# Peptides against a protein of PDB entry 4XPM, part 50

Target 1, 160 residues: chain A of PDB entry 4XPM
Amino acid sequence: VMLHSKNVKGFLENTLKPYDLHSVDFKTSSLQSSMIITATNGGILSYATSNNDVPKNSINEINSVNNLKMMSLLIKDKWSEDENDTEEQHSNSCYPVEIDSFKTKIYTYEMEDLHTCVAQIPNSDLLLLFIAEGSFPYGLLVIKIERAMRELTDLFGYKL
Target 2, 67 residues: chain B of PDB entry 4XPM
Amino acid sequence: DIKGTIAFDTHGNVIESTGVGSQRIEDIGDLSKVTLDAEGFAQVQGDSLLVHLYKRNDITLAVYTSA

## One batch from the design tools (peptide; aimed at target 1 F11)

Design b2_p26_1_s1 (made by RFdiffusion4, then SolubleMPNN; from b2_p26_1, 11 letters changed)
Fold by OpenDDE base, seed 2:
Formats: sequence, structure tokens, C-alpha cells
Structure b2_p26_1_s1 (fold): chain B 160 residues (1-160), chain C 67 residues (1-67), chain A 26 residues (1-26)
Amino acid sequence: as target 1 above (160 residues)
Amino acid sequence: as target 2 above (67 residues)
Amino acid sequence: SDFMDKLNEELDKFIAEGLKAIEEKF
């Protein structure tokens, strides 16, 4: 199915969902944010946030959007650096993965007190970015973003 | 009589933690080095708790018990 | 959508199976 802009937004919103296990007493918070950004300049193509209580066009809303822009740029820069660093690619913060014969990497980054992970959508100019609270386990975050990427096959090979 | 759990991946990153497991994340370093039997199990004596390990599909589950 | 729910179920199932396996083993 063709991914339209609205569909992408809805997809990202779905990724915000928390995990709630029943076998053990374990429940996460929702992701703070989920974004698709450009690998070239960190521009946000689409995003979703769990905090939708801020009035639109308010100072707080502007600040929140600006914060997302800042984080996207910072993470993109870090990602770019790591993609050119052999040691970083072999660090514990890098997960090489293969999806439908396409190879990509998932990176985990601690941004202030937040837990983030980012991955290049296979063979594309796009990055998928999850931002979570510090209580969100990295291992689960990685599993989450990998599964999400597997659902974005329509974006594989997307070039700007 | 489970006191807690930790599930972690091959990178030593937490997938889930509960109970005393949430307070013993630092154990992952040592637990990841434990030799498992052919079925993917091991039992390790902690400080005051017994840790039961099960690994499958690159995920290790550690269960903390008193005995 | 279903993909996140399925992942939740898969993880839950894994943990449940692991707990059971450990219980049976020890």
C-alpha cells in the first residue's frame, strides 16, 4: 500500500504506543517522539509526539517543535559521524540489521536524560528516530525500531 | 517466589526488568558471560538470590529467586 | 496498528515461555 504523508503520520503515531506485558509486571511509557528525518540535513519530514496537549501556534508548541528540530539535527550529526567511524560501528551502541536483504544499522544515543535510537531506512535518504524517556530500556527500544522499519518497505530506496 | 526478572539482548541492553531485577541491572555484565548448557539454561548464585538463566533467540531471561 | 501489538504479544509470549521453561528446568 502506498504511503501518503497522512499515512506516515499515522504510522509514527502508532509507534508511540507503550509496551505492556502480562507475563510479568512490566510496562513502559509511551515514546516521547517518533520522527522521519532526512539523513542529509536532519530535516523533519514527519513526526508524532505523545504530548498533544499544547495549543497550536502557542509559544510552548513552537518551543516543542524547535526542540524536535534541534534533536533531529544533533542525532543526524552523530549518526553521520558514526557512519564514517569504524570503531563506532562496532560499538555496543550499534546494531547491524538486515531487512529483506537490505542492510542497515540501528544506533542508540543518550541525549541528555532521554533514550534515543535512530536507523537509516534501508537504501534511503531517510532516518527513523525514536525518542523515549530515560526509563525506556535500550534493548526494547532497538527491537521496537527494527520492527517499525520492517513495516516501512515502501520507503526503502527513497531518495530525496 | 520470583523476586524479579531481567531480560537483555546480546549487547547487554535491557529489554525488560521487574522487581529486584530492576535494581540489579549491573548484573548483566556477569550474567552475559555465564556458560549455558545445551538447552540454554544456567543457574548462578548471587549475593543473596539465586539467578536462573534462559537464553533463546539472542535474548537472555534472568529470573531471581530466593532459592 | 497491529505491528506494535504483535510485537508486544511476541515479547510477552517469549517471557512467558521462558518463565515456564525455567520453572520446569529447575
Scores: peptide ipSAE 0.740, ipTM 0.954, DockQ to the pose 0.887
OpenDDE base, seeds 1, 3, 4, 5: peptide ipSAE 0.740, 0.739, 0.739, 0.738; ipTM 0.954, 0.954, 0.954, 0.954

Design b2_p26_1_s2 (made by RFdiffusion4, then SolubleMPNN; from b2_p26_1, 10 letters changed)
Fold by OpenDDE base, seed 2:
Structure b2_p26_1_s2 (fold): chain B 160 residues (1-160), chain C 67 residues (1-67), chain A 26 residues (1-26)
Amino acid sequence: as target 1 above (160 residues)
Amino acid sequence: as target 2 above (67 residues)
Amino acid sequence: MNFMEKLNEELDKFIKEGLDAIKEKF
């Protein structure tokens, strides 16, 4: 089944959900934001945020969206730099992964006090981006985004 | 009795932490270097706590106990 | 069960298995 715009939005909203373990007393917060952005210019194609109680067209909403735009652009730039830097690709913040014979990389970036994770959707012009609170463990964030990417096979090879 | 846990990946990044484990994230550096037996286990004496290690599928679980 | 719930369950299962294995080992 092919993903359409509304399906993508719903998918991203699902990625916001926190983890809650029962074997041990461990629970995370929800992701702050989840986005699909262009690898070319960091433009947001779709996004979800855990804070949906902001009135539409309000100054707060505009500021929130602008913040997401800024974050996406900054992370895209950092990602682009790292993709052209062999040393950074071998750093501890880079996770090479293979999904269905497609190779990609997961990067973890600390932005302000937030924990972020970004990965190129295999063979595409798109990036999947998670933004979480600083309390969200990077190891779990990486596992989360890898699993999410495995569900986006419809976007593999997508070119703008 | 379990006093806490840390689960971490091969990059030394935390997957989960609980109890005293949440206060001992810095232990991952040393714990990641511990030689495990053929079944993926090890036991390491900490300061006042005993650390039990279990690794499977690139995830290491550290369990802190008094004894 | 969606993929997020499945992942949560898998991680929980791993931790549980690890705890049990450690308990049995030591």
Scores: peptide ipSAE 0.720, ipTM 0.951, DockQ to the pose 0.781
OpenDDE base, seeds 1, 3, 4, 5: peptide ipSAE 0.720, 0.718, 0.720, 0.720; ipTM 0.951, 0.951, 0.950, 0.951

Design b2_p26_1_s3 (made by RFdiffusion4, then SolubleMPNN; from b2_p26_1, 12 letters changed)
Fold by OpenDDE base, seed 2:
Structure b2_p26_1_s3 (fold): chain B 160 residues (1-160), chain C 67 residues (1-67), chain A 26 residues (1-26)
Amino acid sequence: as target 1 above (160 residues)
Amino acid sequence: as target 2 above (67 residues)
Amino acid sequence: SNFMDELNEELDNFIKEGLEAIKKKF
């Protein structure tokens, strides 16, 4: 089944869901944003945000989207740099992972007071990007994005 | 009896934390160095609390108790 | 899609399992 734009949007919206334990008292906030961006220019192909209080097509929404565009570009740039930096790839901020024999890396980045993680969808020109509040644990963020990527096999090998 | 928990990955990053564990994230550095037994368990004296460790599938759970 | 719910459940089950295992061990 091929993922259409609207299906991708729904997928990203699903990733926003908070983590909630029942065995102990632990619950995260929802992800602030979830995006698929281009690895080349950091352009947003699809995104979801938990900020539903902003009216559609409002100036506030536009400003919010512009902020996301800025963040995506910045993260893409840092990702690109790290992909060419052996030291960064061996830091605790880099998680080499393998999905169905395809290798990729998950990077965690602190952006201002936000916690972010980004990963290249295997063999593709696309990056999956999660943005969360500073209270969102990085380890959990990594687990979430890895799990999400495992559901995006249709995008493996996607080239622009 | 449980005062808190910390779950963390092999990179020392938090997966979850509760109770006193949320205020003792700095313990991960030492806890990650603890040698576990063949079953994946260990017990460590941490401050005034006792820390019980359980590791499976590259996730370590630390449980803080008073004794 | 329910993959996030599944992950949530998996992690919660891990915690539960660990708590019980520790209780039994110590």
Scores: peptide ipSAE 0.742, ipTM 0.954, DockQ to the pose 0.850
OpenDDE base, seeds 1, 3, 4, 5: peptide ipSAE 0.741, 0.740, 0.740, 0.740; ipTM 0.954, 0.954, 0.954, 0.954

Design b2_p26_1_s4 (made by RFdiffusion4, then SolubleMPNN; from b2_p26_1, 12 letters changed)
Fold by OpenDDE base, seed 2:
Structure b2_p26_1_s4 (fold): chain B 160 residues (1-160), chain C 67 residues (1-67), chain A 26 residues (1-26)
Amino acid sequence: as target 1 above (160 residues)
Amino acid sequence: as target 2 above (67 residues)
Amino acid sequence: SNFMDKLNEELDKFIKEGLEAIEKRF
């Protein structure tokens, strides 16, 4: 089934879900934000946030959206730099992965007090971006985004 | 008997932590260097706690116990 | 989609199996 714009939004909302283990007493917070952005300029194509109780067109909403725009741009810039830096690609913050014969990389970035994770959707002009609280473990965040990317096969090879 | 746990990946990044494990994230550096047996197990004596290691599919689980 | 739920279950299963394996081994 092909992903449409509304389906993408719903998909991103699903990625916000926290993890809650029963084998041990471990539970995370929800992701703060989940986004699909352009690799070219960091523009947000779709996003979901854990806080949706902000009134529409309010100053708080505008500020929140602007913050996401700023974060997406900053992370895109870091990603772009790392994609052109062999040393950074071999750092501990880079996870090379292969999905259905497509190679991509997952990067972890600490932004302010937040834990972020970004990955290029294979062979596409799109990035998947997760933003979480600082308490969200990076290892789990990486596993999460990898699994999410495996569900976005419809976007593999997508070019703007 | 379990005082805490840490699960971490091959990059040394945390996947989960509980109990005393949450306060011993810095142990990952040393734990990641421990030689495991052929079945993926090891036991390491800590300061006051015993650490039991299990690794499978690139994930290491560390379990902290008193004995 | 339930892909996140599945991942949660897989991780939980891994931890559970690890705990049991450790208990059996030591």
Scores: peptide ipSAE 0.735, ipTM 0.953, DockQ to the pose 0.859
OpenDDE base, seeds 1, 3, 4, 5: peptide ipSAE 0.735, 0.734, 0.733, 0.734; ipTM 0.953, 0.953, 0.953, 0.953

Design b2_p26_2 (made by RFdiffusion4)
Pose (drawn by RFdiffusion4):
Structure b2_p26_2 (pose): chain A 143 residues (1-50, 63-86, 92-160), chain B 67 residues (1-67), chain P 26 residues (1-26)
Amino acid sequence: VMLHSKNVKGFLENTLKPYDLHSVDFKTSSLQSSMIITATNGGILSYATSNSVNNLKMMSLLIKDKWSEDENDTNSCYPVEIDSFKTKIYTYEMEDLHTCVAQIPNSDLLLLFIAEGSFPYGLLVIKIERAMRELTDLFGYKL
Amino acid sequence: as target 2 above (67 residues)
Amino acid sequence: FEDENSEELDTFIKEMLDAIKEKNEE
């Protein structure tokens, strides 16, 4: 099994959209970036930006390790269930940036959102949980 | 009138904020400790501003008005 | 689906505001 590079890229581009509420006068900026990376090496499989390529590689590996350390050391952590599949959503403050990371269930892949410091964490968590519900094709993807 | 809002989750993380809500994010620590009535409502205040609380689906909404 | 998610959140927050308004009218 392999990834359909163009469609995953398009998916990540779609995850970039900001929230724009009218019930209250609230709106976020769009995500800084959205990436799918390997849980193993932190290597980037696909990404979308709304800063630079060099900067994404560094952040990705860093969050991969931070996630790896938290995932087996016996911040916020949100246990989630999707169609009886389990995963965990972590938030990491990356300098002035807000990030969310979660392993795509039973997969060797992580989904990573990078937003500005003004993007509320609780909202970033909802965004990534719903986005993961659209990634059933990638559950169990093994390297 | 409504002077601001804050919505926050069970971890105390913010989902959204407006008005004085964005200036009073620190209120969440106290607000999250408020025990709501049987229907999910409460009213509390730190100062001249009245905070109306309603919680459902693990999301608490606080709206700020005058007392 | 990201646009839909935003709309659902807007509806959700509106419903919570309406519930607070109705409670205060009691």

Design b2_p26_2_s1 (made by RFdiffusion4, then SolubleMPNN; from b2_p26_2, 11 letters changed)
Fold by OpenDDE base, seed 1:
Structure b2_p26_2_s1 (fold): chain B 160 residues (1-160), chain C 67 residues (1-67), chain A 26 residues (1-26)
Amino acid sequence: as target 1 above (160 residues)
Amino acid sequence: as target 2 above (67 residues)
Amino acid sequence: MMEELSEELDKFIKEGLEAIKERLAL
């Protein structure tokens, strides 16, 4: 299993795109962030954000990255707790899913005014994490992350 | 006339909402309990609006109409 | 990927709307 950072980054950037319906007047905002983090420590392996107009190595970039690190750690911790809690796994915030022959779970977490969704990439030490505005519906966010995971088959079974 | 829509999953979470549906997300709790016919349809009178339900593949579409 | 999802959901909604309309006609 080889992780191609550039390919993953580009993939995550693509996930940021808003959802747009044509049958009815419905369109979401872009995801604020899309990340692949480690399930062990919540470390960010790759990430994408909607506002990339921040110069590299600027104070704003540092703050942005630090914020993402903080959020990723918090979500990872909550995920870890829920993975060890049978009751939480049966709540409406947990979606058991099967991709191919692999089982995983999608969790939704409200972080302040943000809607977040996290899922373990099947049989891996990696988590996929979406962060969206509060206007982004959870049901759609779940579907979105499920579909995204289905495109990350190369990462299935990835171990650190 | 269609006044709005809500699509929601089996967990009661919104997938999409439009029009008056966006203002009636709280209806999902009751709508999710409605018994559907064999074809996955139901109609529920709510306030001044009629709600039409269509469920297929674990997604429920609620359509709000004036009549 | 994301386009496929949007198309799928659009298809569902369209299907539902049409189905409801058909029932109303009956």
Scores: peptide ipSAE 0.635, ipTM 0.938, DockQ to the pose 0.837
OpenDDE base, seeds 2, 3, 4, 5: peptide ipSAE 0.633, 0.631, 0.631, 0.634; ipTM 0.938, 0.938, 0.938, 0.939

Design b2_p26_2_s2 (made by RFdiffusion4, then SolubleMPNN; from b2_p26_2, 10 letters changed)
Fold by OpenDDE base, seed 1:
Structure b2_p26_2_s2 (fold): chain B 160 residues (1-160), chain C 67 residues (1-67), chain A 26 residues (1-26)
Amino acid sequence: as target 1 above (160 residues)
Amino acid sequence: as target 2 above (67 residues)
Amino acid sequence: MMEELSEELDKFIKEGLDAIKERLAK
C-alpha cells in the first residue's frame, strides 16, 4: 500500500520495456528514460534509463544524469507554462484524462529528435515523464503513460 | 491483401503503424475527417490503395489493401 | 501493466481486422 523508493525505481524500469504487438508486426524501442520529477523545480526523485551499462560514479554516468536533469527541467518548465495557458491545454498535444475521479493532463513534447510525454500525477506535486526515441508514436506514448499513472495510485495526492 | 495499418487516436496521433501505413502517416489528417457508418466503418480510396476504417472507443484503425 | 496494454491494443486491432475482413467478404 506504500511505494518505497526502490519500488518506484523498479516500476520505472518496468515502464522502459518496449511495446510489442502480435496482431500486426509492430514493436517499439525501449523508452530511453522514465522519471518522476517534482512539478515545482523539475528535480528528479527517481529515474530509470535504458542501457544501464554505465559504471556508477563514472564520467559517463554523470553526463547521463546531467542530461536527464536538463531535459527534466526543460520539460517541467514547458509543462508549467502550458498549465497556465488555456490555449495550450486545448491543443492536440494535451490529453485531459480522468483516473479514479482525479483529473489530470498528459502533454506531449518533441525535444529535438526525441518524443516525450509528461503528466502530473493526480493531485500531487509530482510529474511522470517518459522520454522515447522519435520512432515511438505519440499516441501510444500517451496511452502508455496514462496506464502507468493508473498504477501509481500510492502517489496520488503526494505533496512536497 | 493487407499492405499496412495505422491506428490513431482522436488527436490524430499515431498509436501504431505497419507496412505502407508507416509511410502514410500524413493520411491521418484526411482519414480523421471521414464519416463513418453506424457500425464505425468506412472505405476510402487513396492513391492506388483502398483504406478501410474501423473506429471504436476513440481509436481508429486504418487498413490499407490493394483492392 | 505494460503487458495488459499490449494485449488490449492487440485485441482491438484483431477485432478491427476481423471486422473489416468480414465486410470485405460481403
Scores: peptide ipSAE 0.654, ipTM 0.941, DockQ to the pose 0.826
OpenDDE base, seeds 2, 3, 4, 5: peptide ipSAE 0.652, 0.652, 0.652, 0.652; ipTM 0.941, 0.941, 0.941, 0.941

Design b2_p26_2_s3 (made by RFdiffusion4, then SolubleMPNN; from b2_p26_2, 13 letters changed)
Fold by OpenDDE base, seed 1:
Structure b2_p26_2_s3 (fold): chain B 160 residues (1-160), chain C 67 residues (1-67), chain A 26 residues (1-26)
Amino acid sequence: as target 1 above (160 residues)
Amino acid sequence: as target 2 above (67 residues)
Amino acid sequence: MMDELSKELDEFIREGLEAIRERLAL
């Protein structure tokens, strides 16, 4: 299966869906945003936001996109720093994971009142980035992004 | 009578929380250090609540009960 | 994908709850 731009967008939109458990009374909010960005420049290749009520080309959309660009850049910069910091890689905010023999790391970052999670798509120049409300627990966010990455095998090894 | 739950990972980060568990996230630090039996269980007496622990596959479930 | 993960978590929690209840009954 080939991931086209449209398919990636749809995939990211699906990642926005909340978790709703039935064994216990637990339900999350939807992710605010889900993005694939470049690890080099933090450029957004694809994104999805939970607020789809914003008309296209509206001032609100522009503002939201600009905000995403800012967040993307900030997260990318932090990620880059941590990738060059052994201590940060051994903190509780870093999860080394292995997907189909490919190693990567998942980082959690508190950004103002938001909970964010970012991971390099294995062997690629791409990062997967989730932005959630502060009520979204980090442990669940990590599990979510790990599972999401496992579905992005077509992007493994993608180089710019 | 379950008063709440917390599920957390090996990093001490919350996976889910309900009831009184949502107000006791700070308990994870101590709960993560509790020695479990061979079947992955433990009980810890809290202030007024009993905490039951179940761990499997690196996920710990803490269940708060009155007794 | 997401639904599967949700189910897995639910199953884990349910399993844990049941296991704890069983132990309490012993």
Scores: peptide ipSAE 0.653, ipTM 0.941, DockQ to the pose 0.871
OpenDDE base, seeds 2, 3, 4, 5: peptide ipSAE 0.651, 0.650, 0.651, 0.650; ipTM 0.941, 0.940, 0.941, 0.941

Design b2_p26_2_s4 (made by RFdiffusion4, then SolubleMPNN; from b2_p26_2, 9 letters changed)
Fold by OpenDDE base, seed 2:
Structure b2_p26_2_s4 (fold): chain B 160 residues (1-160), chain C 67 residues (1-67), chain A 26 residues (1-26)
Amino acid sequence: as target 1 above (160 residues)
Amino acid sequence: as target 2 above (67 residues)
Amino acid sequence: MMDELSEELDKFIKEMLEAIKKRLAE
């Protein structure tokens, strides 16, 4: 089954859900945002946000979207730099992973008080980006995005 | 009588933390260096608390109990 | 699907916790 734009949006919305570890009484907040962006320009192809209180086409929504655009661009730039930096690729902020024989990397970035995580969808021109509150642990964020990418096989190899 | 927990990955990043564990994230540096037994367990004294470690599949769980 | 991920990890953590508890009982 191919992921259509609507399906992608729904998928991203689903990723917003918090982790609830009942066994140890640990629960996260919802992700602030979840996005698929282009690796080339950081353009947003699809996104979901937990803040649904903003009316559509309102000034507040526009500002929110603009902020997301800014963040996505900044993260894309940082990602691009790190992809060309051997030192950064061996830091604790970089997780090399393999999904179905495809290799990719997961990066964690602090953006002001937010915790972010980004990964290139294997063999594609796309990045998956999670933005969470500072209370969301990086290790868990990495697990979350890695597991999420495993569900995006339809986008593997996607070229712009 | 668990006082708290910390789960962390091989990079030393937190997966979850609860109770006193949430206030002892800095312990990860030392805990990650602890030699585990053949079954993946260890026990170390951390401040006034006892820390019980177990590692499986690149995840380490630390459970804090009274010493 | 994402709900399953949370449950999966929770199950894993629970299993680890139980392992520790078992060791404590020894």
Scores: peptide ipSAE 0.709, ipTM 0.948, DockQ to the pose 0.876
OpenDDE base, seeds 1, 3, 4, 5: peptide ipSAE 0.708, 0.707, 0.707, 0.708; ipTM 0.948, 0.948, 0.948, 0.948

Design b2_p26_3 (made by RFdiffusion4)
Pose (drawn by RFdiffusion4):
Structure b2_p26_3 (pose): chain A 143 residues (1-50, 63-86, 92-160), chain B 67 residues (1-67), chain P 26 residues (1-26)
Amino acid sequence: VMLHSKNVKGFLENTLKPYDLHSVDFKTSSLQSSMIITATNGGILSYATSNSVNNLKMMSLLIKDKWSEDENDTNSCYPVEIDSFKTKIYTYEMEDLHTCVAQIPNSDLLLLFIAEGSFPYGLLVIKIERAMRELTDLFGYKL
Amino acid sequence: as target 2 above (67 residues)
Amino acid sequence: MNFMEEMNDELDTFIKEMLDAIDEKY
């Protein structure tokens, strides 16, 4: 199996949209970036930006390792279940940026959100958990 | 009148904040320790501002008004 | 794809319902 590059790219572009509430006077900026990366090497398979390409490669590998270290060392961590599939959502403060990372269930891929420091973590976690519900096609994707 | 709001999750992370809520994010540590009534309500205050709490679906809403 | 608009609408409705519950209570 292989990734449909254009549709995954379009998916990530869609995950960039900000929240804009009217019930309370609240609105976020859009995500700085949204990426799917390998859990193995931290290599980027696809990305979307609303900062530079060079900067994303560094951050991606860094979060891959931080996630890798946490995932087997016997911050916030949110256990989640999607259609009986399990994964974990981690938050990482990357300098002044807020990030969320989660392994796409049973896959060799990670989904990574990068937002400004003003983007609330709890909201970033909800955004990535719902976004993962749209990625059933990628569950079990093995390298 | 409503002076501000804060919504936060069970880990104490913020989902949203407005008004004085954005200036009082540090309140979450105390607010998250409040034990709610059987229906999920509580009222507490740190100062002249009254905090109304309601929690459902693992999300706590705090709204700030005067006492 | 529109799931991001749906998420936003759901969250707005959710917060509104919590505000209404607080208003009715206090």

Design b2_p26_3_s1 (made by RFdiffusion4, then SolubleMPNN; from b2_p26_3, 10 letters changed)
Fold by OpenDDE base, seed 1:
Structure b2_p26_3_s1 (fold): chain B 160 residues (1-160), chain C 67 residues (1-67), chain A 26 residues (1-26)
Amino acid sequence: as target 1 above (160 residues)
Amino acid sequence: as target 2 above (67 residues)
Amino acid sequence: MDFMDKLNEELDQFIKEGLDAIKKKF
């Protein structure tokens, strides 16, 4: 099923959902943001945010989008640097993964007090990016983004 | 008897933490080095608490108990 | 159940199984 632009937005919105375990008393916050951005320029192709109380076309929405743009650029730059750095690829912040025989890497980055996770959609010019509060554990964030990428097979090999 | 838990991955990053486990994230470094038995279990005496380890599919669960 | 709900359930089940296994072992 080909992802329509609206479907992508809905997909990203689904990724915002918190984890709530009942075997133990553990619950996360929702992701702050979830985005698909270009690996080349960090441009946002689609995004979702947990704070949907912002009216459309309001100054608050503009500020929110501008903040996302800034973060996406910063993370894209860091990702790009790490993709060309063997030491960083072997660091604790890099998870090599294989999805349906396609290889990619998941990176975790601390951005101020936020926990972020980014991964290149296999063989594509696109990155999937999760931004969470500092209370969201990295191990869980990695598992989350890996699972999400497994649902984005339609974007595998996407080139700009 | 469970005082808390920590689940962590092979990179030592937290997946979940509860109770006293949330205050003992620094234990992961040592816990990750513990040799498990053939079934994926270990028991470690840590300060006043006992830590029970279970590992399966690259995820380690640490359970803190008083005994 | 969407993929995120499924993952949540899988993680919860893993923890449950681990807790039970530990209780049985020790």
Scores: peptide ipSAE 0.747, ipTM 0.955, DockQ to the pose 0.778
OpenDDE base, seeds 2, 3, 4, 5: peptide ipSAE 0.747, 0.746, 0.746, 0.746; ipTM 0.955, 0.955, 0.955, 0.955

Design b2_p26_3_s2 (made by RFdiffusion4, then SolubleMPNN; from b2_p26_3, 11 letters changed)
Fold by OpenDDE base, seed 2:
Structure b2_p26_3_s2 (fold): chain B 160 residues (1-160), chain C 67 residues (1-67), chain A 26 residues (1-26)
Amino acid sequence: as target 1 above (160 residues)
Amino acid sequence: as target 2 above (67 residues)
Amino acid sequence: MNFMDELNEELDKFIQEGLEAIRKRF
């Protein structure tokens, strides 16, 4: 089944869901944001946010979208730098992974007080980006984004 | 008599933490160096608490108990 | 069950199995 734009939005919204364990008393917050952005210039192709109470066309909405744009650009830039830095690719902030014989890397970045995780959709010009509160564990964030990428096989190899 | 837990990956990043484990994230550095037995278990003394380790599929679970 | 719910369940199952394994081992 081919993913269309509206399906992508719904997919990203689903990734916002928090985790709630019952074996132990552990639960997370929802992701603050989930985005698919271009690896070339950090442009946002689709996004979802847990804050949906902002009125459309309001100053707050504009500000929030602008914030996402800025974060996506900054993270894309950092990602681009790391993709050209062998040392950074071997740091604990980089997780090489293989999905269906396609290789990619997951990076964790601290963005101010937020925890972020970004990964190139295999062989594509697209990045999947999660933004969470600082209390969201990085290890769980990595597991989450890897699982999400496994559901985006339709976008593997996507070129702009 | 579990006082808390920490689950962490091979990079030393937290997956989950509860109870006293949430206050002992710094223990991961030392816990990651503990030699596990053939079945993936170990037990180590951490200050006044006993830490039980279980590792499977590159995830380590640390369980803090009083004994 | 969607993939995020499945992941939640998988992690929960791992923790539960680990707790039980530790209980039996020690």
Scores: peptide ipSAE 0.737, ipTM 0.954, DockQ to the pose 0.801
OpenDDE base, seeds 1, 3, 4, 5: peptide ipSAE 0.737, 0.736, 0.736, 0.737; ipTM 0.954, 0.954, 0.954, 0.954

